# Ledger of designs, part 91: peptides against a protein of PDB entry 5H65

Target 1, 294 residues: chain A of PDB entry 5H65
Amino acid sequence: QYLERTPLCAILKQKAPQQYRIRAKLRSYKPRRLFQSVKLHCPKCHLLQEVPHEGDLDIIFQDGATKTPDVKLQNTSLYDSKIWTTKNQKGRKVAVHFVKNNGILPLSNECLLLIEGGTLSEICKLSNKFNSVIPVRSGHEDLELLDLSAPFLIQGTIHHYGCKQCSSLRSIQNLNSLVDKTSWIPSSVAEALGIVPLQYVFVMTFTLDDGTGVLEAYLMDSDKFFQIPASEVLMDDDLQKSVDMIMDMFCPPGIKIDAYPWLECFIKSYNVTNGTDNQICYQIFDTTVAEDVI

## One batch from the design tools (peptide; made by RFdiffusion4, then SolubleMPNN)

Design b2_p10_5_s2 (from b2_p10_5, 3 letters changed)
Fold by OpenDDE base, seed 1:
Structure b2_p10_5_s2 (fold): chain B 294 residues (1-294), chain A 10 residues (1-10)
Amino acid sequence: as target 1 above (294 residues)
Amino acid sequence: SVVLPPIPEL
């Protein structure tokens, strides 16, 4: 929808909610570090969560690796199981369950692995060879997802997370409901297992200045603003460099704001109530970095 | 302009 440009000084005087088109300079932004701007967002409860660090995952998988795979849950109609005993750590057992499609083992690139008792390092090694990996544990009657604090699905370098609050976990045998046991679409896997998938989002605060006024605008976006998926940026150095370059272009270090580029974007105002205090806040929406900048 | 509205994919 076409909106006329409104100066920030006029916007700052208006009641919310409203939508605006603005032309402003990016005076500053927070957080300054890219990894701090990437969050997990639940589309159902709208909770924002931190992306787990490698150290957090190490702890979760190390704890999971203390448990011995249950022999009674091996080799079902859904999967064939292979057990490894580690030479170290008192002979820890690792189970890998190869999910079958209609009783047949798919090719490695189409095969989902369920990993039980694996460390993060071992899981990553397997995910590099097999495109789809689910960390699991032995439940009472079936395999279960290991922990929603860890990825429910690893595909290449992408970690898919689920919402602890909104998910009602179902056992691994519910993967039988999937007609296609080759593509392993994250949303389909999530649905089968009762998981509400979290979305990777960039979360940033922009301080915008058009010379008439200054306002802070919130950015929450998954892939449109930078034309870079938040889900991939943490695992791709080139994508990280691209985001950094974009931000440096908008807000160049060591240069006066007078020399900053003018940005055209859409912002919406909204009311926030903190107790007795009413505040008007602003969010960037329907805005993309120009292709000539990417 | 460095930032612009997204063009709908036709």
Scores: peptide ipSAE 0.005, ipTM 0.420, DockQ to the pose 0.045
Fold by OpenDDE base, seed 3:
Order: sequence, then C-alpha cells, then structure tokens
Structure b2_p10_5_s2 (fold): chain B 294 residues (1-294), chain A 10 residues (1-10)
Amino acid sequence: as target 1 above (294 residues)
Amino acid sequence: SVVLPPIPEL
C-alpha cells in the first residue's frame, strides 16, 4: 500500500482507526532488556504470556520425575521403550520412548523421543542428540503430554509451547495420524495432539519523535521487524547481539537525539477503552529493518 | 514492507 508521509502532530489530532506512514526518530524504547521483550502469543485467544524461565521448567520436570512410568504403556506399535534407573539415592526411573516410522526406528536425527520422568538437564541432553523431544507422562490408557506450562516439543534449543486456554489435549497415540514421522513439523505435532501453538513475539514500546510531536507506538512482531526469529533469539548469543546492535543504531546511548537516524515506518491507530476512558493507541506494522543495518 | 535505511541528517 502506498501511503503519503504524515507528520506526528497531524496524526495526534486524528480519530482512529487509521494507517499512516511516518518518518521519525526513536527517542526511546521499552523494555530495554531483550529477554523482557520476548513473549509468547496465542494466535487464537490473543493472550500474551512470559516465556518460562529455566527455573520454572526445572520445577515442572522435577515434579514429573516423581511419577513412575507405567509398564503397561511401554513398547507399543508407535514406539519402543527403554527404562533407566538413575544412580542417585532415590533410584528414579526414566522412560524414553523412541517413535517408530512404519514399525522401523528412524535415524537419531529424524527420531522423535517421548521422555517420561526426565529432568530439564536430561531432556536438553537428549534434544541435542535427537531431532525432537516431547515430555510425557503415563495417563490412564496412554502416554499424555506432561504439562502445557512446559514445552510440548523441543527441537535442539528451540522450545515450542502451547496455549492452555485454547488447547484440548489428545493422547500420544494420535501421533499415528502423522504421515511424515521423520521431520516432526511443530504445527503438525501440535495439531495431532490438540495443541494450539504459541508464537514467539517481540513486544516493545517505541517512543517516536519527528520534531512536530511525540508518539508511543507498540511493536508486536515475530520475525519481520528485525529479520530475526523471536523463537531463536533467547538461545543464540549472536542473534541477541544483532538485535542489540540494531537498537543501539536507532537509539544510540549517550548521544543526543538530534544525531539519531531517521526511521521510516508504518503505524496504525486503534481505540482502547479502559472503563470510561477512551484512548487512541498506535502499533507498528509492515516494517522491516534494512539489510545493510543487519 | 518498509526497509528502514538510516538516513543521515539532512
């Protein structure tokens, strides 16, 4: 869409909803810490939630590790099972179920593991060796997903989460419906298990100034703005550095705003009602940082 | 999509 450039002073006087093209400087942004700007978003109910921290996951998996795997659920047509007893004083049992493709065990790089009773550390060790890992528990008649507060799927360092509100969980045997039991596409796994997958998003507030006015605009974006996936940034130091460099370029610390670069972006206005108060808010959309900056 | 070039001060 072609939009003419509109000064912020004119935008601030107009009713919502409208779309604008602007040229402004990034006076400031919030949050300043990258890890605080990454959230999980449900595409169905639009809930925003925090990405679970390692400590949160440790608690969930430690609780799951207190339960003994049910022997009756081992070695099905879908998976072959192996049991380990930990060498610690508690003698904890861990079950690993290797999902088969047409009755044959795939190569490790194509294999889905179901882990029952594993700690976060043990799960992470396995996810680094195998294509995909699902934390599970023994249900009444089948294996079930452990907890939607934890990842439903781990692929290397990527944690895939599901929406507790929108998901209607199905048992592990529903993975039989997947034709491709080698690639383990997260969306396909989610669909088979009745999970609505959450999306990683950057959530930031930009204070924009064009010399005619100041406007706060909201950024909610998964991979377009920075050309960096929000799903990968928390686990990759180089990607984190890249985002920090981009933000420092647009809003350099210790420099006066007069020396800041001009940004061209699209914003849309919308109405928000908080009780009796009606407020106009702004969101950045369809905007990408230039490749020469990255 | 709009590509943000850093435009130097005019």
Scores: peptide ipSAE 0.008, ipTM 0.370, DockQ to the pose 0.031; fails the geometry check
Fold by OpenDDE base, seed 2:
Parts: C-alpha cells; sequence; structure tokens
Structure b2_p10_5_s2 (fold): chain B 294 residues (1-294), chain A 10 residues (1-10)
C-alpha cells in the first residue's frame, strides 16, 4: 500500500486510528532478550501467553507418567499399541500408539505416535525419530490429549500449543476424520481434536526517533518482520543469531543514535482505554526487514 | 508489505 511519509511529530498530534508510513531510527527496543520476545497468541481470544519452559513441561509429563495406560484402549482400528516398562524402581509403563493409515502402519517418518506415560526426554527422543508425536492419556472411553499446557503436537523440534480458553477437546478417535494420516498438518490435527492452535509471535516494543519526535510502536508478528518464524527461533541457534544480528544492525550497542540506520516502516495508531485514561498506541504492521539485511 | 531497509544518513 502507499502512504505518504509522515514525521513523528505530526503523528503524535493526530487522533487514532490512522495508518502512517514513517522513516525513523530505532532508538531502543524491549525486551532485549529474544526468548522473552517470543509469545503464544490465540487468534480467537487474542490472549498472549508465555511459551512453556522445559521445567513446566517436565512437571506435566512427569505427572502424566504416573498414570498407567488402560489396556482396554490399546490396539484399536486407528492405532497399534506397544508397551514398555522402564528399568527404574517404579517400573513405569509407557505406551506408544502408532496411528495407522487405512489400517496400515505408515513409514516411521510419516507415522504419528501417541505417547502415553512418557517423560519430556522420552517424548523428545521419539519426536526426533518419528517427527510427529502427540502426548496422550487414557480417558474413560478413548485416548485423550494429555494437557493443553503441554504441546498437543510435537514435530521435530517444533512444539504446537492450543488455547485452553477456546479449545473444546475431543478424543483421539476424531483423528479418523483426517483424510491424510501421513502428513499430520498441525492445523488439521488441531481441528480434529477441537483445539484452537496458538501462534508463535514476536512481541516487541520499538522506540522510534526521527529527530522530530519519539514514539513507541509495538511489533506483534509471526514470521514476516524478520522473515524468521517465531515458532522455530527458540530451537535454532542460527536463527537466534540472525535476529540478534538484525537488531544489532538497527540498534547498534555502544554507539550513538546519530550513527544508527534509518528505517522505513508502517505504523498504525489505535486507542487504548484503561479506566479513565485514554492513550494512543502504535503498532508496526506490513513491514519486513530488507532482504539485504537478512 | 514494506521493506525495512537500513538507509545511510543523507
Amino acid sequence: as target 1 above (294 residues)
Amino acid sequence: SVVLPPIPEL
């Protein structure tokens, strides 16, 4: 879209909502730590959530691992089941259910595993081998998703999460509705299980300065701004370094703002009401870091 | 979308 460039001093005097094209320097940004900038966003209720930490997942899966798999739910038309007993003092049982496609077991790289009673470490090991894993538990009549506080689907290093508020969980047998039981598209899995999938997003606040004025604009973006998926960045050191490099280029540490590059982007203003306080806020939109910078 | 290039100071 085309917008005329507007100086920040003029923008700061205008009512919201409006859209602007600006040319400014990135004086500063927050949070400074990349992992703090990555959140989970619900497209339905718009809640922002923290990405669960490994420690949080350990607790959830450890609790799940205290439950014994129900033998009555093993070996259905949908999946074949194998049971392992761990060598630890507790003799913990782990069930792995291999989802079949039309009654036939797919190749390992195409096979969805349902894991019951697995630890985070065990689940991660299996996800690396089979590339699609759902943590489950024995329900009353069927296998069910273990917990929406944990990933509903793990594919390689990517953890897919669902919104607790917006999801109405359905049992595992609803995976039968999927025509393709080999690709395991996260959105399709989520739909079958009644899950509203959360989106990984970068959430950052940019302090922009064009010499005429200073304003804060927030960024909420999944993969367009940095051309790096927020869903992958936490698990990839090279992607993290790339984002850090980009931010260091825009806002170089240890030098004066006079030496910072000029940035051109779109911002939109909007009204925020908190009690009696009315504030105009700004959001970056439809902006991508230049290809030569990436 | 708009490309966000670093532009040298003119």
Scores: peptide ipSAE 0.015, ipTM 0.391, DockQ to the pose 0.032
Fold by OpenDDE base, seed 4:
Structure b2_p10_5_s2 (fold): chain B 294 residues (1-294), chain A 10 residues (1-10)
Amino acid sequence: as target 1 above (294 residues)
Amino acid sequence: SVVLPPIPEL
């Protein structure tokens, strides 16, 4: 759809909802720190959550590591199990279950590991080698997902999280329903396990100024705006640098706004009701940073 | 998608 440019002063006078094309300068943005802008979003309940920090995960996995793997749940038709007993750390037992495809153990790069009793460090090491890891625990009758506060699936450096509110967890044997037990598509894994996957999103507030007016526009975007996946940025220094560079270009520190570049983007207005107070808010949509900026 | 280029003040 072709939208004509509308000055902010005109937009600020209009009722919501409407869509606009604007040309404005990025006076400021919040949060300033990239790690604070990356959130987890539930597509079902729309809750925004913080991405768990390493310290949070360490606690969860440490707690999980206190539990002993159930021998009865080892070596099923779905997976082959290997048990390690640590020499240190009071003889902690770690179980790794290698998920089979039609009874055959796949290659390491295609193999899903179920890890029971592993530390964060151990899980990360395994995920780097095997590319797919699910932290699990022994349930009464089957292996179960360890905790939705932790990733339900780790693929390399990507942590896939599920919504605690919207998920109805099912046991690990439900992975049998997957026809392809080599690709381990996160959505398929989630579906099999009754998980509503969370989406990584950039969440920022842009203060936009076109000289006629100033408005705040909300950015909630997974991968379009920066052309960088929010799911990967926290684990990749180069991607972080790229985002920082982009933001510094739009809102360069230490110079006057008059020298800032003009930005063209789409914004949509919407009504927010807080009791008796009606507020019009704005969201950036369908906007991508130009390639020459990246 | 709309491209968001930094453009100089026209």
Scores: peptide ipSAE 0.014, ipTM 0.385, DockQ to the pose 0.033

Design b2_p10_5_s3 (from b2_p10_5, 3 letters changed)
Fold by OpenDDE base, seed 1:
Structure b2_p10_5_s3 (fold): chain B 294 residues (1-294), chain A 10 residues (1-10)
Amino acid sequence: as target 1 above (294 residues)
Amino acid sequence: SVVLPPVPEL
């Protein structure tokens, strides 16, 4: 819908909810560090979570690696198993389960690998060779997802996470329900395993100034605003540089705001109630950075 | 979707 431009001073006087088109300068933004702006969002419960750090994953996988794979769960109709014994760490056992498609082992690029007892380093090595990896553990009767605090699926450099609150985990044999056991679509894997997948999102607060007024607008977006997927940015230096360049263009360091570019965007107002206090907040929507900037 | 071009002050 076409909206006329409204000055911030007028917006600040109006009741919510409303939608506006604005022309303003980005005075400042938070957080300033890109890695701090990337969060995980549950589409069901709407909880925002931090993306686990490498150190957090190391701990989870190290703990998982203390457990010996259950021999009775190896070599099923769904997967063929290989056991490796490490030369260090008292001969730790790692199980690698190669998921079959209709009883046939797929090519490496189409094969889902289940890893049991692997460290983060070992998992990363395998994920570079096999495009799809699931960290698992031995359950009572079947393999199970290791931990929702870790990725439920690793594809290349992309870590797919699930919501602990909304997921009702099912055993690994539920992957049998997938007709196509070659593409390993994250949503299909999640559905089969009872996982509600989390979405990577950019979460930022923009301080906007049009010379008539100043307001803070919230940005929560996965891939539209920057035209860069939040799911990929943390693992791609070029994408990180692109986001940084965009933000530096909007908020050039070392110069006065008078020299900042004018930005046109849509914002919506909404009411937030904290106890007895009513506050009007603003969110950026339906806005994308121009392609010539990227 | 609105495209944000940086508009230099003329």
Scores: peptide ipSAE 0.026, ipTM 0.556, DockQ to the pose 0.031; fails the geometry check
Fold by OpenDDE base, seed 2:
Structure b2_p10_5_s3 (fold): chain B 294 residues (1-294), chain A 10 residues (1-10)
Amino acid sequence: as target 1 above (294 residues)
Amino acid sequence: SVVLPPVPEL
């Protein structure tokens, strides 16, 4: 879609909603810390929530580890079960269920593990050896997802989360509906288990200045703006450095704004009502950092 | 999608 460049001073006088192409400098941005800019977004209810910290997950898995696996739920047509006893004073029972493909145990790189009673550390170790891990608990008649406050699926270093408000959890046997039990596509797993998957998003506020005016524009993007997945950035130091480098290029610390690069992007205006207060807000859309910048 | 190029001050 062709849009002519509009100066910020003109935009600031116009009613919403409208779309604009702008050329401006990034005066400042918030939050300054990358980890604070990564959120989880529900595509259904549009709730934004924080990515759980390691400490939060430790608590959830520690609580789960206090419960003994139900022997009646072990070794089904869907999975083969193994039980370990930890060498600690509590002698925790950990059940690992290896999901089968058509009754055959797949290779480790294709295998989904269901873990009952595992710690975060133990789960992470297993996720590095197997395709995927689902933290589970013994339900009344079947294994169930442990807690939607924890990942419903772990693939390597990627934690997949579900929306508590929008999900209607189904038991683990619903994984039988999956035709492909080797790739373990997160969306397919989520659908089978009645989970609405959350999306990792960058959430930032850019203060843009073109010399005619200043406006704040909101950025909510998963992987297009930086060409870096928000789902991976928290676990990858190189990706973090890349984002930091991009932001430092746009808004170099210790340098005057006069020396900042000009940025071209699309913004859309929209109305926000909070009680009796009406304001016009702006959001960046359909914009990608140039490859020569990355 | 539009590319966000840094353009030096002209």
Scores: peptide ipSAE 0.024, ipTM 0.562, DockQ to the pose 0.032
Fold by OpenDDE base, seed 3:
Structure b2_p10_5_s3 (fold): chain B 294 residues (1-294), chain A 10 residues (1-10)
Amino acid sequence: as target 1 above (294 residues)
Amino acid sequence: SVVLPPVPEL
């Protein structure tokens, strides 16, 4: 895409919607803490949600662990079941269901586990060993997803979440519709279970200054801007350091703005109505940090 | 898409 560079002072006088190419310095940004900038976004209803913290998940899984697995739902054509009785917590029962591919148990690195009554710690241990984990509960006639407030799918350290508003949950036997029962693609699992998957996004506000004017631009991006997936950054210290280094390069702490680098990016203007007040807002789009910075 | 290069001061 080609746009002529426009100074911020000219942009600030124009009506929305329009697209611009700008050259400006990053005076400041919010939020300052990386973990606060990562959100969950629904592509269907556009709701932004906080990523659940470990403490939130602990509560959900602890509640789920109070339920006893239904023996009638064990060992189906879809999965083989194993039951554990814990030594702690008054001997709670945990069920692990190993999903079969064409009636055969796959290798651990290709296996989907359904966990019933597991704690967060137990689920994480299993997700590190097996390809995929779904936390489930006993429904009336079938296993069901435990709770959309928790991940519907865990693959290693990646937690996949679904939209409560847009999802219409189906029972676990709907996984039979998947032809490939080895790769367990998150979107395919979501589709089979009636889940609208949420997307991890970076959500930030950039204050841009080109010496002619100051403008606040919104950033909402999953993997293009930083060339780092928002879905992985919270669980990877090296990725976190990379994002922090990029932001420190653009907006170095303890240095005057005169010494900040000039940045070129695209922004689009749009109208927002808050009651009787109309305002023009700006969003960064189609912009990527240079590879030599990463 | 545009790549953000840090460029020197004008």
Scores: peptide ipSAE 0.025, ipTM 0.574, DockQ to the pose 0.032
Fold by OpenDDE base, seed 4:
Structure b2_p10_5_s3 (fold): chain B 294 residues (1-294), chain A 10 residues (1-10)
Amino acid sequence: as target 1 above (294 residues)
Amino acid sequence: SVVLPPVPEL
């Protein structure tokens, strides 16, 4: 749809909901730190949550590593199991279960590993070598996902998280329902295990100023705005630098706003009711940073 | 998608 440019002063006087095309300068933005702008979003319950830090994951995996793998759950039709006993860590047992495709072990780059009793470091090492890793624990009758506070699936450097509120976890044997046991599509894994996958999103507040008015617009976007996946940015220094460069271009530090570039974007207004108070808020939508900026 | 070019003040 073609939207004419509307000055912010006019927008600020209008009722919501409406859509606008604007031309404004980015006076400021929050949060200033990229890592603070990346969140996990549930598409079902719309909860926003922080991406777990390494320290948080370390605790979860350390706790998981205190549990001994159940021998009865090893070497099933679904997976072949290998156990390691650590020499230097009081004989800690780590079980790695290699998921088979129709009874055959796939190549390492197509293999899903189920890891039981591994530390974050060990899991990361495995995820760098193998296609996919699921942290698991021994349940009563089957392997189970370790904890939804940790990734349910790790693929290289990408951590896939599930919503604790919306997920109804099923045992690992439900992976048998997957026809393709080589690609390990996160959504398919999630579905099989009863997980509602969370989405990585950039969450930022832009203070926009066109000289006629100032408004705050919310940005919640996964990969369209920056043309950089929020799911990858935390693990890639180059992507981080790119985002930082973009933001520095829009809002250059130490420079007056008069010298800031003009930005064209779409915003939509919406009503937020907090008790008796009705507030109009704004969200950026259908906007992408130009390639000449990247 | 609308492209955000930084447009210098014309």
Scores: peptide ipSAE 0.025, ipTM 0.577, DockQ to the pose 0.032

Design b2_p10_5_s4 (from b2_p10_5, 3 letters changed)
Fold by OpenDDE base, seed 1:
Structure b2_p10_5_s4 (fold): chain B 294 residues (1-294), chain A 10 residues (1-10)
Amino acid sequence: as target 1 above (294 residues)
Amino acid sequence: SVVLPPVPSL
């Protein structure tokens, strides 16, 4: 839909909701640090969560590692189990369950590992060697997902998280419902285990100025705005540098706003009610950074 | 999708 350009001063006088095309300069943005802008978003309940830090994950996996794998849950039709005893830490037991496809162990690049009692370091080492890793624990009758505060699936450097509020966890044997036990698509794994996957999103506030007015617009986007997936940016230094470069181009440090580039984007207005106070807010939508900037 | 080219300030 073609929208004519509207000056910010006119937009600021109008009722919400409306959609606008604007041409403005990025006066400033928040947060300034990229890692602070990456959040987890639930598509069902719309809750925004922080991406867990390595230290948070260490605690979760250390706690999980205090539990001894249940021998009764080892070596099922779904998986073959191997147990390691650590030399240190009073002989901690780690179980790795190799998920089979139709009773046969797949190749390492197609294999899903269920890890029980592993540390973050051990889990990461295994995820680098095998296709997919799920941290698990021994339940009463079956293996279960360890904790939704940790990734439910690790594929290489990508951590997949689930929504605690919206998920109704099912036992690991529900992976049997997957016909193909080699590809391990995150959405399919999530569905089988009753997990509502969280989405990585960039969350930023842009202060836009077109010389007629100043407006704050919210950005919540997974991969379209920067043409960089929020799910990958935290683990890729080059992608981080690219985002930083884009933001520095839009809002160059140490330069006056008069020299800033003009940005064309779409914004939508919406009403926010906080008690008795009605506020009109703005969100960036259907906007992508030009390829020549990347 | 609108591509944001940085338009140099003339």
Scores: peptide ipSAE 0.029, ipTM 0.648, DockQ to the pose 0.031
Fold by OpenDDE base, seed 4:
Structure b2_p10_5_s4 (fold): chain B 294 residues (1-294), chain A 10 residues (1-10)
Amino acid sequence: as target 1 above (294 residues)
Amino acid sequence: SVVLPPVPSL
């Protein structure tokens, strides 16, 4: 849809909701640190939450590692199990369950591992070697997802999280419902396990100035604005560098705003009610950083 | 989507 450019001074006088095309300079943005701008968003309840830190995951997996794998849950029709006993750490037991596809063990690059009792380090090592990893624990009758505070699925360096509020967890045997037990699509895994997957999003506030006015517009975007997936950026130094470079280009440090580039984007206004106060807020939408900028 | 290039001042 074509929108004419509207000066910020005009926008600031208008009621919401409306959509605008603007041309403005990025006076400033927050948060300044990239890692602070990446959040998890639930598409169902719309909760925004922080991406768990490594330290948070360590605690969860350490707790999980205190539990002994139940022998009765090993070697089912769904998976073959291998158990390790660590020489250190008081003989901690770690179970790795290799999920089979129609009774056959898939190739390593197609294999889903269910890891029980593993540390974060061990889980990460396995996720780097195998296609997919689910941290699990022994339930009463079946393996269960370890904790929704941790990833329900790890694929390489990508951690997939589920919404605690919206998910109704089902046991691991529900993976049997998946016809294809090789691709391990996160959404399919989530569906099978009763998980509402969270989405990685960039959440940033842009202070935009076109010389006629100043407004704050927030960005909530997964992969379109930067053309970089929010789900990957935290684990990829090159992607982080790219985002930083983009932001530095838009808002160069140590330079006066007069020298800043002009940016064109779409913003939408919306009403927010905080008690008795009605506020108009703005969100960036349908905007992508040009490829030549990246 | 709309492209967001930095452009010179008009």
Scores: peptide ipSAE 0.034, ipTM 0.652, DockQ to the pose 0.033
Fold by OpenDDE base, seed 3:
Structure b2_p10_5_s4 (fold): chain B 294 residues (1-294), chain A 10 residues (1-10)
Amino acid sequence: as target 1 above (294 residues)
Amino acid sequence: SVVLPPVPSL
């Protein structure tokens, strides 16, 4: 798409919805802390949620660890089960179910583990060794996903979450419907289990100033703007540093706005109703940071 | 898509 550059003063006078190309300086942005800018977004209901913190996950997994694995649900055609008794916590039972591909155990780098009764620490250790981990619990007739407040799938350091509102959970045996039981594509796992996967997104507010006017534009983007996946940034110090460097370049600390770089981007306007008040809001779209900045 | 180049300030 091609749009002529429009000054902010002209944009501020126009009705929504419209699309604009602008050239402006980033006067300020919020939130300032990167971890606060990363959210979970449902593509279906559009709900924004906070990414659960370690403390939140600890509580969920500790609660799950109080439940004893059901022996009747062990060693099915889908998975082979091993049980451990911890020396601590009064002999807690932990079950690990190794999902088979056509009745054969795959290699560790292709293996899906179902973990029952594990702590966050134990789950993370296993996810670092094996391809994929799903935290589960014993249901009435089958293993079930533990809790949608926790990841439904962990792959290395990546936590995949599902939408509580939009998901209709199905039992673990529905993984049998997957043709490929080696790659464990998150979307395929989600579909099999009736989960609507949440998307990691950067959510920020940019205050833009071109000397003719000032407006706030929202950024909601998963991987295009920074060319850095929001799904990985929280677990990677180098990616965090890269985002921080980009933002420091756009909005240098300790100097006046006159010295800030000019930025060109697309924004779209839209109407929002807040009670009896109608307002026009703006969102950044189809914009990416230059590769030489990263 | 538009690339954000840091352009020198005027």
Scores: peptide ipSAE 0.034, ipTM 0.653, DockQ to the pose 0.032
Fold by OpenDDE base, seed 5:
Structure b2_p10_5_s4 (fold): chain B 294 residues (1-294), chain A 10 residues (1-10)
Amino acid sequence: as target 1 above (294 residues)
Amino acid sequence: SVVLPPVPSL
């Protein structure tokens, strides 16, 4: 639908919910650091979570590595297993399970590995060589996902996370339900394992000023606004630089707001109730940075 | 979808 431009002073007087098209300058934004703006969002329960740091993952995988792989769960119809014993670290055992497609091992770029007892470093090394990695543990009757505090799937440099609240985990043998055991689409893997996947999102607060008024609008976006996936930005220096360049263009440091570019975007208003206080909030939607900005 | 062009200050 076509929306006419509305000045911020008029918007600030109106009841929610409504949709607006605005033309404004980005006076300021928060957080300033990119890594602080990237969060995990559950599409079902709407919980926002921090992306786990390497230190958090190290602890989880180190704890998982204290458990010995169950020999009874090795070499099933679904996967072929190899056991590695580390020379260091008291002879830690690592199990790598290679998932088969119709009884045949796929090519390395199409192969899913299940890793049991691996460290973060070992998992990362494997994920760089193989398309897909799932950290697992030995359950009572089957392999199980290690921990939803860690990625349920690693593909190259991308870590896929699941919602602890909304997921009802199923055992690894449920991957048998997948007809195609080569592409390993994250959503399909999640569905098979009973995982509600979390979405990487940019979460920022924009202070917008059009000279008639000042308004704070939230940005919660996965890949549309910057045309850069939030899921990839933390692991790619070039993408980080691109986002920083965009933000510096919109809100250049060291100059007055009068010299800032005008931005056109859509915002929607909505009501938030905190006890007895009713507040109107604003969110940016259906807005993309133009290609000529990059 | 609205593309945020840097709109020159008209």
Scores: peptide ipSAE 0.030, ipTM 0.647, DockQ to the pose 0.032

